Peptides against a protein of PDB entry 6FBK. Designs and how they scored, part 12

Target 1, 90 residues: chain A of PDB entry 6FBK
Amino acid sequence: EDTGVRVELAEEDHGRKSTIALRLWVEDPKKLKGKPKDNGAIEFTFDLEKETPDEVAQEMIESGFFHESDVKIVAKSIRDRVALIQWRRE

## One batch from the design tools (peptide; aimed at target 1 I42 F44 S63)

Design b2_p16_3_s4 (made by RFdiffusion4, then SolubleMPNN; from b2_p16_3, 9 letters changed)
Fold by OpenDDE base, seed 2:
Formats: sequence, C-alpha cells, structure tokens
Structure b2_p16_3_s4 (fold): chain B 90 residues (1-90), chain A 16 residues (1-16)
Amino acid sequence: as target 1 above (90 residues)
Amino acid sequence: SESERVVNGKTFRVTT
C-alpha cells in the first residue's frame, strides 16, 4: 500500500554497519489525516538492531513533524523501506 | 534551509 510518505536511503548502503541513513518526506499529503507542519525532507539514522519503525515514528510525532493520528502510516513507510534494504543486503 | 530537532536523544535533520 502506498502510504503517501516516501522513505529513501540518504546515503549509499554498503551493508557494513547496522545503522543506515534515511530521508523521509511527504509525497501525497492527501493520504495523511493531519497536515504536516513542515514541507521538506527529514533525515535521520536508523539502527537496524536497536530501533523500530513504530518507535521512530512516535519520535517524529513528538518532534511535531506529523499528527499523532498518522503515526502508523509513518511507521509503515519506514518499515517497508527498511525491509527492502534488509532484503537487498542478503 | 536546514534545522535539527532532537527527541529522546534522536536527531532529525530537516531540510526545507
């Protein structure tokens, strides 16, 4: 399912470390229940061993990037990208 | 422009 939130690697992944750099932005705001306060890209690291998409999404909510009602859609976008990256590493 | 927000020790860099 297209969440309307796009997540991509911010840096090339060589599969050397457990952390990856991600870039997240809203591609289709109509799919969000709330309206994001910011209009741009969010870059962050993601620890494949220690962090979860849900936790990071919640942190984004607390940071004011998204409405609390959109936590799951944000988490899904991160999860889907992370899964894809992990599959490519294998 | 760029800015940073930190929540629970995690840094988010915002580009607008």
Scores: peptide ipSAE 0.798, ipTM 0.956, DockQ to the pose 0.937
OpenDDE base, seeds 1, 3, 4, 5: peptide ipSAE 0.797, 0.798, 0.798, 0.797; ipTM 0.955, 0.956, 0.956, 0.955

Design b2_p16_4 (made by RFdiffusion4)
Pose (drawn by RFdiffusion4):
Structure b2_p16_4 (pose): chain A 83 residues (1-30, 38-90), chain P 16 residues (1-16)
Amino acid sequence: EDTGVRVELAEEDHGRKSTIALRLWVEDPKDNGAIEFTFDLEKETPDEVAQEMIESGFFHESDVKIVAKSIRDRVALIQWRRE
Amino acid sequence: STRTVTVHGRTFKVTT
């Protein structure tokens, strides 16, 4: 399927960086803006950041697994492109 | 417009 939540890199991916800057926004919901944040690949969880975005007033409380996966896919996509 | 939100020490930069 599709999530409709777009998560992309914020800074050029340099490799061997344990923390990456990401940008998240929504195009299909099936603040209306972009959310930039940092993510630690070896430590932080997509679910953890999703909950923080919940507790920060971006999405609904039960919409956490959906946003967590959208971040997770980008983390996965960055590491696969990292071989 | 840009604003900043902090939750559990984490900083979110929001641009609308």

Design b2_p16_4_s1 (made by RFdiffusion4, then SolubleMPNN; from b2_p16_4, 9 letters changed)
Fold by OpenDDE base, seed 3:
Structure b2_p16_4_s1 (fold): chain B 90 residues (1-90), chain A 16 residues (1-16)
Amino acid sequence: as target 1 above (90 residues)
Amino acid sequence: TVTERVVRGKTFRVTT
């Protein structure tokens, strides 16, 4: 499913570390219920062993990047990308 | 511009 939120690796993944660097931005704002307060891209690390997409998405909401009604959309975007990265490691 | 926001110890780098 196209969430309208894009998530990509911010650096090459060699599959050696439990942490990855991600970049997230809105490609289609019409898919969101609220309007993001900020424009541009958000970069952050993601620990594959310790963090979850839902927790990170919630942190983004609390920081004011997205409306609280869009937490699940943001979480799904992160989850889907993380899954792809993990599949590529196998 | 590039700025950083920290929430509960997690850093988000924002490029606008």
Scores: peptide ipSAE 0.812, ipTM 0.960, DockQ to the pose 0.908
OpenDDE base, seeds 1, 2, 4, 5: peptide ipSAE 0.810, 0.811, 0.811, 0.811; ipTM 0.959, 0.959, 0.959, 0.959

Design b2_p16_4_s2 (made by RFdiffusion4, then SolubleMPNN; from b2_p16_4, 7 letters changed)
Fold by OpenDDE base, seed 5:
Structure b2_p16_4_s2 (fold): chain B 90 residues (1-90), chain A 16 residues (1-16)
Amino acid sequence: as target 1 above (90 residues)
Amino acid sequence: ATSTRVVRGKTFIVTT
């Protein structure tokens, strides 16, 4: 499913660290219920062992990046990318 | 432009 939110690695993943650098941005704002406050890319680290997409998405909402109604779609976008990265590491 | 936002210890770097 296309969430309208794009998530990519902000750096090459060599599969050595439990943490990765991600970059997230809105590619299709029509997919979101709310209007994102910021119009740009958000870079952040993600600990593959300790963090969850839902938790990080919630933190983004609390930070004011997205409307609370979009927490799940944001979480999904992160989850999908993280899953892909983990699959590639196997 | 680049800015930093921190919430509960997690840092987010915003680039517009």
Scores: peptide ipSAE 0.805, ipTM 0.956, DockQ to the pose 0.948
OpenDDE base, seeds 1, 2, 3, 4: peptide ipSAE 0.803, 0.804, 0.805, 0.804; ipTM 0.956, 0.956, 0.956, 0.956

Design b2_p16_4_s3 (made by RFdiffusion4, then SolubleMPNN; from b2_p16_4, 9 letters changed)
Fold by OpenDDE base, seed 2:
Structure b2_p16_4_s3 (fold): chain B 90 residues (1-90), chain A 16 residues (1-16)
Amino acid sequence: as target 1 above (90 residues)
Amino acid sequence: MTSVREVRGKRFIVTT
């Protein structure tokens, strides 16, 4: 499913660190229930061992990037990218 | 332009 939210690596992943840098932005705002206040890219670290997409998505909502109604779609976008990264590392 | 938001120690760098 296309969430309309794109997540990419913000750095080269050599598969050595448990922490990676990600960049997230809205590619298709029509997929979101709310309207994001910011129209740009959000860069953040993600600890593959300690953090979860749901927690990070919640933090983004609390930071004011997205409406609370979109927490699950944001979490899914992060989850999907993280899964691909981990898959590539195997 | 860049700005930083932080929640419970988690930093988000915004680029517009």
Scores: peptide ipSAE 0.801, ipTM 0.957, DockQ to the pose 0.927
OpenDDE base, seeds 1, 3, 4, 5: peptide ipSAE 0.800, 0.801, 0.801, 0.801; ipTM 0.956, 0.957, 0.957, 0.957

Design b2_p16_4_s4 (made by RFdiffusion4, then SolubleMPNN; from b2_p16_4, 9 letters changed)
Fold by OpenDDE base, seed 3:
Structure b2_p16_4_s4 (fold): chain B 90 residues (1-90), chain A 16 residues (1-16)
Amino acid sequence: as target 1 above (90 residues)
Amino acid sequence: MTEERVVRGKVFRVTT
């Protein structure tokens, strides 16, 4: 499903570490319930063993990037990309 | 322009 939020690797993944570097940005704002608070790309690390898409998405809301009503769509965007990365590691 | 936001130790770098 196209969430309108794009998430990509910010660095090449060699499949050696439990952490990955991600970049997230809004590609289609019409798919969000609220308007993004910022206009740009967000970079962050993601620990595949310790962090969850839902918790990171909530942290983004608290950081003021998105409206609280969009927490699930943001979490899904992260989850979908993480799943693809993990599948490619297998 | 680049700024960093931190929530519960989680760092987010935003580039506009």
Scores: peptide ipSAE 0.815, ipTM 0.960, DockQ to the pose 0.947
OpenDDE base, seeds 1, 2, 4, 5: peptide ipSAE 0.814, 0.815, 0.815, 0.815; ipTM 0.959, 0.960, 0.959, 0.959

Design b2_p16_5 (made by RFdiffusion4)
Pose (drawn by RFdiffusion4):
Structure b2_p16_5 (pose): chain A 83 residues (1-30, 38-90), chain P 16 residues (1-16)
Amino acid sequence: EDTGVRVELAEEDHGRKSTIALRLWVEDPKDNGAIEFTFDLEKETPDEVAQEMIESGFFHESDVKIVAKSIRDRVALIQWRRE
Amino acid sequence: KPKREFKLLDLEEVKE
């Protein structure tokens, strides 16, 4: 399927960086803006950041697993491109 | 843990 939540890199991916800057926005919901944040790959969880975005007023409380996966896919996509 | 900071950006600029 599709999530409709786009999550992309914010800064050039340099490798061997335990923290990465990400940008998240929504194009299909099936603040209306971009959300930039940092993510620790070896420590932080996509579900943890999703909940913070919940507790910060971006999405609904039960919309957490959806946003958590959208972040997770980007983290996965960055590490696969990191071989 | 420290509070996370979320920076809001203009979406049209982000898509450039």

Design b2_p16_5_s1 (made by RFdiffusion4, then SolubleMPNN; from b2_p16_5, 6 letters changed)
Fold by OpenDDE base, seed 2:
Structure b2_p16_5_s1 (fold): chain B 90 residues (1-90), chain A 16 residues (1-16)
Amino acid sequence: as target 1 above (90 residues)
Amino acid sequence: REKRVFKVLDLEEVLK
């Protein structure tokens, strides 16, 4: 499922550390139930071993980037990218 | 747990 939210690496991944820098932004706002307040890209660090997409998505909601109704969409976008990164590391 | 740091970047710069 296309979430309308894009997540990309903010750095080159050499597969050597569990912490990665990600950038997240909205490509298709129609896929979201709420309307994001910002039109920029959100850069953040994600620990592949210790953190979960759901937790980070929830923190984005609490920080005011997205409406609470979109937490699962945001989480999925992060999860999908993280999965791709992990698959490339294998 | 302390609040996560989120950095907002200009999308035009990111897409370059």
Scores: peptide ipSAE 0.735, ipTM 0.923, DockQ to the pose 0.936
OpenDDE base, seeds 1, 3, 4, 5: peptide ipSAE 0.733, 0.735, 0.731, 0.733; ipTM 0.922, 0.923, 0.922, 0.923; seed 3 fails the geometry check

Design b2_p16_5_s2 (made by RFdiffusion4, then SolubleMPNN; from b2_p16_5, 5 letters changed)
Fold by OpenDDE base, seed 2:
Structure b2_p16_5_s2 (fold): chain B 90 residues (1-90), chain A 16 residues (1-16)
Amino acid sequence: as target 1 above (90 residues)
Amino acid sequence: KKKRVFKVLDLEEVLK
């Protein structure tokens, strides 16, 4: 499912560490229920061993980047990218 | 928990 939210690596992944840098931005705002307050790309680190997409998405909402109604779609976008990264490492 | 750091970048620069 295309969430309309894009998540990409902010760095080259050599598959050596559990912490990775990610960038998240909206490609298709029509897929979101709320309107993002920012039009930029959000860069953040993600620990593949200790953190979850849902937790990060919640923190983004708490920080005011997205409306609470879009927490699941944001979490899914992160999850999907993380899954791809993990699959590539295997 | 510690507050997560979020850095906002210009999309134009990111997509270059």
Scores: peptide ipSAE 0.721, ipTM 0.912, DockQ to the pose 0.944
OpenDDE base, seeds 1, 3, 4, 5: peptide ipSAE 0.719, 0.721, 0.719, 0.719; ipTM 0.911, 0.912, 0.911, 0.911

Design b2_p16_5_s3 (made by RFdiffusion4, then SolubleMPNN; from b2_p16_5 with E5V L8K K15L E16K)
Fold by OpenDDE base, seed 5:
Structure b2_p16_5_s3 (fold): chain B 90 residues (1-90), chain A 16 residues (1-16)
Amino acid sequence: as target 1 above (90 residues)
Amino acid sequence: KPKRVFKKLDLEEVLK
């Protein structure tokens, strides 16, 4: 399902390393319960082997980017992109 | 644990 949150690779994925650079931003704010002040993109690294979307999403909440009630939708957006990346690496 | 680094970017830079 469309979370309204977009996650894209911030770099070309050569499928050689477990760490990737991602960018996340809100495309449809009405799908979020909270209202982020800054509608910019968040760039971060993600370790495909060691980290989970839920952990990263929680850290985004703790950093103040999203309301805590939106942690799952943010995590899902990351998870969906990560899964796609992993499928393409197959 | 170490605080994760998040870099904020303008959407204009991302979408172009």
Scores: peptide ipSAE 0.689, ipTM 0.907, DockQ to the pose 0.929
OpenDDE base, seeds 1, 2, 3, 4: peptide ipSAE 0.537, 0.539, 0.536, 0.623; ipTM 0.822, 0.824, 0.821, 0.867

Design b2_p16_5_s4 (made by RFdiffusion4, then SolubleMPNN; from b2_p16_5 with E5V L8V K15L E16K)
Fold by OpenDDE base, seed 3:
Structure b2_p16_5_s4 (fold): chain B 90 residues (1-90), chain A 16 residues (1-16)
Amino acid sequence: as target 1 above (90 residues)
Amino acid sequence: KPKRVFKVLDLEEVLK
């Protein structure tokens, strides 16, 4: 389902690296319980083999980007994009 | 653990 949070590749994926660059931003803030402190796009690297969406989402919370009550919706948005990327690689 | 690096970009530039 639509989480209201969009995640896209920040680079072209050639399927060679285990790490990818992602960008995450809010498209529909009404789907979040808290109000994000920033209205920009967050760019970060994600290791497809070592990291999990939940861990990265939690780190975003700790960095102050989102309210703690929204960790799961943020994690889901990352998970959905990562899954799509992995499916296309296979 | 090391603090993850997050870079914030303007949406105007990202959506171009």
Scores: peptide ipSAE 0.726, ipTM 0.918, DockQ to the pose 0.924
OpenDDE base, seeds 1, 2, 4, 5: peptide ipSAE 0.723, 0.725, 0.724, 0.725; ipTM 0.917, 0.918, 0.917, 0.917

Design b2_p16_6 (made by RFdiffusion4)
Pose (drawn by RFdiffusion4):
Structure b2_p16_6 (pose): chain A 83 residues (1-30, 38-90), chain P 16 residues (1-16)
Amino acid sequence: EDTGVRVELAEEDHGRKSTIALRLWVEDPKDNGAIEFTFDLEKETPDEVAQEMIESGFFHESDVKIVAKSIRDRVALIQWRRE
Amino acid sequence: SKPPEKIIDFDEIREE
């Protein structure tokens, strides 16, 4: 399927960086803006950041697993491109 | 795809 939540890199991926800057926004919901944040790959969880975005007023409380996966896919996509 | 121009610094919110 599709999530409709786009999560992309914010800064050039340099490798061997434990923290990455990401940008998240929504195009299909099936603040209306971009959200930039940092993510620690070895420590932080996509579900943890998703909940923070919940507790910060971006999405609904039960819309957490959806946003958590969208971030997770980008983290996965960055690491697979990192081989 | 392109993000909207309205950019929100979430790290600042996390620090608060």

Design b2_p16_6_s1 (made by RFdiffusion4, then SolubleMPNN; from b2_p16_6 with S1W I7V E12K E15K)
Fold by OpenDDE base, seed 1:
Structure b2_p16_6_s1 (fold): chain B 90 residues (1-90), chain A 16 residues (1-16)
Amino acid sequence: as target 1 above (90 residues)
Amino acid sequence: WKPPEKVIDFDKIRKE
């Protein structure tokens, strides 16, 4: 599903670290229920062993980047990208 | 693909 939220690697992944650098931004704001406060790319590290997409998304909401009603689509966007990255590592 | 030129360091924010 197209969430309207794009998540991509901020750096090349050589499959050696348990942490990856990601960038997340809104590509289609019409897919969101709320309006994000910023149109920039949110860069963050994601620990493949310790973090979950839902927890990170929740942190973004708490920081005011997205409306609370959009936490699930943000989490899904992160999850889908992480899953793809992990698949490519195999 | 090409992300927005403006980049926000979220790690710095969530650590506060």
Scores: peptide ipSAE 0.741, ipTM 0.921, DockQ to the pose 0.851
OpenDDE base, seeds 2, 3, 4, 5: peptide ipSAE 0.741, 0.740, 0.740, 0.740; ipTM 0.917, 0.918, 0.917, 0.917

Design b2_p16_6_s2 (made by RFdiffusion4, then SolubleMPNN; from b2_p16_6, 6 letters changed)
Fold by OpenDDE base, seed 2:
Structure b2_p16_6_s2 (fold): chain B 90 residues (1-90), chain A 16 residues (1-16)
Amino acid sequence: as target 1 above (90 residues)
Amino acid sequence: GVPPEKVIDFDAIRAA
């Protein structure tokens, strides 16, 4: 499913660290119910062992980057990318 | 454009 939110690695992943640097941005705003605050790429560190996509998405909502109604879309975008990264590590 | 040139350091924001 295309969420309209793009999430990519901000650094090369050699599968050695439990944390990864990610960049998240809106590629198709029509997929969102609300209007994003900014059009820039949000860069953040994600701990593969301690954090969850829902938690990070909630933090972004609280910071005002996305409307509360889009929290699940943002979380799914992060989840899908994280899953792909973990699959590549195996 | 996509990807955007502007980068926001979210780690700095959520640590504040």
Scores: peptide ipSAE 0.768, ipTM 0.935, DockQ to the pose 0.730
OpenDDE base, seeds 1, 3, 4, 5: peptide ipSAE 0.768, 0.767, 0.768, 0.768; ipTM 0.935, 0.935, 0.935, 0.935

Design b2_p16_6_s3 (made by RFdiffusion4, then SolubleMPNN; from b2_p16_6 with S1W I7V E12K E15A)
Fold by OpenDDE base, seed 1:
Structure b2_p16_6_s3 (fold): chain B 90 residues (1-90), chain A 16 residues (1-16)
Amino acid sequence: as target 1 above (90 residues)
Amino acid sequence: WKPPEKVIDFDKIRAE
């Protein structure tokens, strides 16, 4: 499903660290229920062992980047990308 | 792919 939110690696992943640098941005705002605070790419480190997409998404909402009603689609976007990255590592 | 030129350091924000 196209969430309208894109998540990509911010750095080359050598599969050596438990953390990865990601960049998240809105590609299609029409897919969101609310309006995002900023149009910039949100860069963040994601700990593959300790963090969850839902928790990170919640943090972004709490920081005001997205409306609370969009937390699930943001989380899904992160989850989907992380899953692909983990698959590539295997 | 090409992300937006503007980059927000979220790690810095959530560390506050």
Scores: peptide ipSAE 0.749, ipTM 0.925, DockQ to the pose 0.847
OpenDDE base, seeds 2, 3, 4, 5: peptide ipSAE 0.748, 0.749, 0.747, 0.749; ipTM 0.923, 0.925, 0.923, 0.924

Design b2_p16_6_s4 (made by RFdiffusion4, then SolubleMPNN; from b2_p16_6, 6 letters changed)
Fold by OpenDDE base, seed 4:
Structure b2_p16_6_s4 (fold): chain B 90 residues (1-90), chain A 16 residues (1-16)
Amino acid sequence: as target 1 above (90 residues)
Amino acid sequence: GTPPEKIINFDAIRKK
């Protein structure tokens, strides 16, 4: 499903670390219920073993980057990318 | 497309 939110690796993944650097940005704002705080790319570290997409998404909402109603959309975007990355590591 | 030029360091913002 196209969430309208893009998530990509901010660095090359060699599959050696439990953490990865990601960049998240809105590609199609029409798919969001609220208007994002900023139009920049949000770069963050994601711990593949300790963190969950839902937790990170909630942090972004709490920081004011997205409307609370869009938390699941943001979480799904992160989840989808993380799943692909983990799949490639297998 | 490519990501926006503006990069927001979320690690520096969030409580971790």
Scores: peptide ipSAE 0.742, ipTM 0.923, DockQ to the pose 0.788
OpenDDE base, seeds 1, 2, 3, 5: peptide ipSAE 0.738, 0.740, 0.742, 0.740; ipTM 0.918, 0.917, 0.925, 0.918

Design b2_p16_7 (made by RFdiffusion4)
Pose (drawn by RFdiffusion4):
Structure b2_p16_7 (pose): chain A 83 residues (1-30, 38-90), chain P 16 residues (1-16)
Amino acid sequence: EDTGVRVELAEEDHGRKSTIALRLWVEDPKDNGAIEFTFDLEKETPDEVAQEMIESGFFHESDVKIVAKSIRDRVALIQWRRE
Amino acid sequence: SPPKREFKVLPLSEVK
């Protein structure tokens, strides 16, 4: 399927960086803006950041697993491209 | 609860 939540890199992926900057926004919901944040790959969880975005007023409380996966896919996509 | 971090909110034009 599709999530409709786009999560992309914010800064050039340099490799061997334990923290990455990401940008998240929504195009299909099936603040209306972009959300930039940092993510620690070896420590932080996509579900943790998703909940923070919940507790910060971006999405609904039960919409957490969906946003967590959208972040997770990007983290996965960045590490696969990292071989 | 407050988040452990701050989120920077940008207009979509700055990203797209």

Design b2_p16_7_s2 (made by RFdiffusion4, then SolubleMPNN; from b2_p16_7 with P2A S13E)
Fold by OpenDDE base, seed 5:
Structure b2_p16_7_s2 (fold): chain B 90 residues (1-90), chain A 16 residues (1-16)
Amino acid sequence: as target 1 above (90 residues)
Amino acid sequence: SAPKREFKVLPLEEVK
């Protein structure tokens, strides 16, 4: 399902590290219930072994990037990209 | 968990 939120690698993944750099931005704001604070791309690191998309999404809400009502859609966007990255590593 | 996660905001022109 298209969440309207895009997540991409911010670096080339050689499959050697447990930590990856990601970039997240809104492509279709109509998919969100709230209005994001800005229209930029959020770059962050994600530990494939220790962190979860839900927790990272919560931290984004706490930082004011998204409305709390959109935590699940943001988390799903991260989860979907992370899954693809992990599948590629197999 | 106490330390806040670092988020870097970039212009969209630099990412897509």
Scores: peptide ipSAE 0.698, ipTM 0.896, DockQ to the pose 0.670
OpenDDE base, seeds 1, 2, 3, 4: peptide ipSAE 0.693, 0.695, 0.695, 0.696; ipTM 0.894, 0.895, 0.895, 0.896

Design b2_p16_7_s3 (made by RFdiffusion4, then SolubleMPNN; from b2_p16_7 with S1M P2K)
Fold by OpenDDE base, seed 3:
Structure b2_p16_7_s3 (fold): chain B 90 residues (1-90), chain A 16 residues (1-16)
Amino acid sequence: as target 1 above (90 residues)
Amino acid sequence: MKPKREFKVLPLSEVK
């Protein structure tokens, strides 16, 4: 399902590292309950073995990027991309 | 307490 939030790899994935670089940005703001304070792309690293989309999304909320009511949609966006990356690796 | 995560904000023109 389209969350209106896009997540892409910020680097080429060779399937060798447990850590990947991701970029996240809003493509359809009307799908969010709150209005993001930034209109840029957020780049961050994600450990495929130690971290979860929900935890990272919560950290984004705490950093002020999104409203607390949008934590689940942000987490889903990250989860969907991470799942795709893992499926490509397996 | 875990350290705060590093977030880098880039202009959309650099990713699109």
Scores: peptide ipSAE 0.711, ipTM 0.906, DockQ to the pose 0.664
OpenDDE base, seeds 1, 2, 4, 5: peptide ipSAE 0.710, 0.710, 0.710, 0.711; ipTM 0.905, 0.906, 0.905, 0.905

Design b2_p16_7_s4 (made by RFdiffusion4, then SolubleMPNN; from b2_p16_7 with S1M P2K S13E)
Fold by OpenDDE base, seed 3:
Structure b2_p16_7_s4 (fold): chain B 90 residues (1-90), chain A 16 residues (1-16)
Amino acid sequence: as target 1 above (90 residues)
Amino acid sequence: MKPKREFKVLPLEEVK
């Protein structure tokens, strides 16, 4: 349910393009096993047709934003938001 | 090799 990680749209979604801008930040660090590198909001693009939350989460870990043990919780937070966006489009 | 993904870090004050 609550991952302690929030993901929001960085733009209005008109449902036209497959690429969207997202922002991700930690609201409850106690939900994570490791300490996140920064306390800011990470803005990135996400292709609804080609990319997966797990792949993006892995890239965030590789960039040093989160500990490798938190990849699944980060991926889940992205997945949950992406699902909501897709459900609203349909 | 895939190019590295672009990540922009913003202050929380700008997003909340």
Scores: peptide ipSAE 0.707, ipTM 0.904, DockQ to the pose 0.694
OpenDDE base, seeds 1, 2, 4, 5: peptide ipSAE 0.706, 0.706, 0.706, 0.707; ipTM 0.904, 0.904, 0.903, 0.904

Design b2_p16_8 (made by RFdiffusion4)
Pose (drawn by RFdiffusion4):
Structure b2_p16_8 (pose): chain A 83 residues (1-30, 38-90), chain P 16 residues (1-16)
Amino acid sequence: EDTGVRVELAEEDHGRKSTIALRLWVEDPKDNGAIEFTFDLEKETPDEVAQEMIESGFFHESDVKIVAKSIRDRVALIQWRRE
Amino acid sequence: KPVWKLERGKGPERIE
């Protein structure tokens, strides 16, 4: 399927960086803006950041697993491109 | 569209 939540790199991926900057926004919901944040790959969880975006007023409380996966896919996509 | 910065543990800030 599709999530409709786009999560992309914010800064050039340099490798061997434990923290990455990401940008998240929504195009299909099935603040209306971009959200930039940092993510620690070995420590922080996509579900943790999703909940913080919940507790910060971006999405609904039960819309957490959806946003958590959208971030997770980008984290996965960055590490697969990191071989 | 507006750009928001999420400062972890501090909350969101509109930067653009």

Design b2_p16_8_s1 (made by RFdiffusion4, then SolubleMPNN; from b2_p16_8, 7 letters changed)
Fold by OpenDDE base, seed 2:
Structure b2_p16_8_s1 (fold): chain B 90 residues (1-90), chain A 16 residues (1-16)
Amino acid sequence: as target 1 above (90 residues)
Amino acid sequence: MPVYRFIRGKGLERVE
């Protein structure tokens, strides 16, 4: 499913650390229910062992960048990218 | 485009 939210590695993944650097931005705002704060990108670390996409997305929404109605789409975007990264590490 | 750093427990910080 294309969420309209793009999530990519912000740095090369050598597969050595449980923490990765990600960058997230809206690629297709029409896929979102609400309007993002702006057209910017969000850089953040993600701990593959300790964090979950849902909890990170929830806190990200609370920070005010995304509308509350888009928490699940943001979480899915993070989850899907994280899954791809983990699959590539195998 | 603006760039923000999202830090747990702190929120968004604009860096660019």
Scores: peptide ipSAE 0.781, ipTM 0.947, DockQ to the pose 0.920
OpenDDE base, seeds 1, 3, 4, 5: peptide ipSAE 0.779, 0.779, 0.780, 0.778; ipTM 0.946, 0.947, 0.946, 0.946

Design b2_p16_8_s2 (made by RFdiffusion4, then SolubleMPNN; from b2_p16_8, 8 letters changed)
Fold by OpenDDE base, seed 2:
Structure b2_p16_8_s2 (fold): chain B 90 residues (1-90), chain A 16 residues (1-16)
Amino acid sequence: as target 1 above (90 residues)
Amino acid sequence: MPVYRFIRGKGLEKVE
C-alpha cells in the first residue's frame, strides 16, 4: 500500500556494505493521521544488519518530526524501501 | 524544502 511517505536511497547502492543512506519525506500528507513537523526531508543511515524499521521509526517519532500516531506508517515506509533494496541486491 | 539529518541518540539536525 502507498503510505504517503517516500523513502529513497540518498546514495548509490553498490551492495558492498550493510549501511545505506536514505532520505525520507512526506509525499501525501493526507495519508498520515497527524501533521509532520514540516514539509522537509530526513536523511539518515540505516544498518541493514543491526537496525529494524520499527525501532528507527520509533526513535524518529520521539525526535518530534512525526506525530506518534504515525509510527507504523513510517516504519512500513522504511521497511518497504529496505526490502526493495535487499531484493535488488540478490 | 528543509533537510534534516537524523542521528541515532541525538535526534534531528537541520542541515538545509
Scores: peptide ipSAE 0.776, ipTM 0.946, DockQ to the pose 0.921
OpenDDE base, seeds 1, 3, 4, 5: peptide ipSAE 0.774, 0.776, 0.775, 0.773; ipTM 0.945, 0.946, 0.945, 0.945

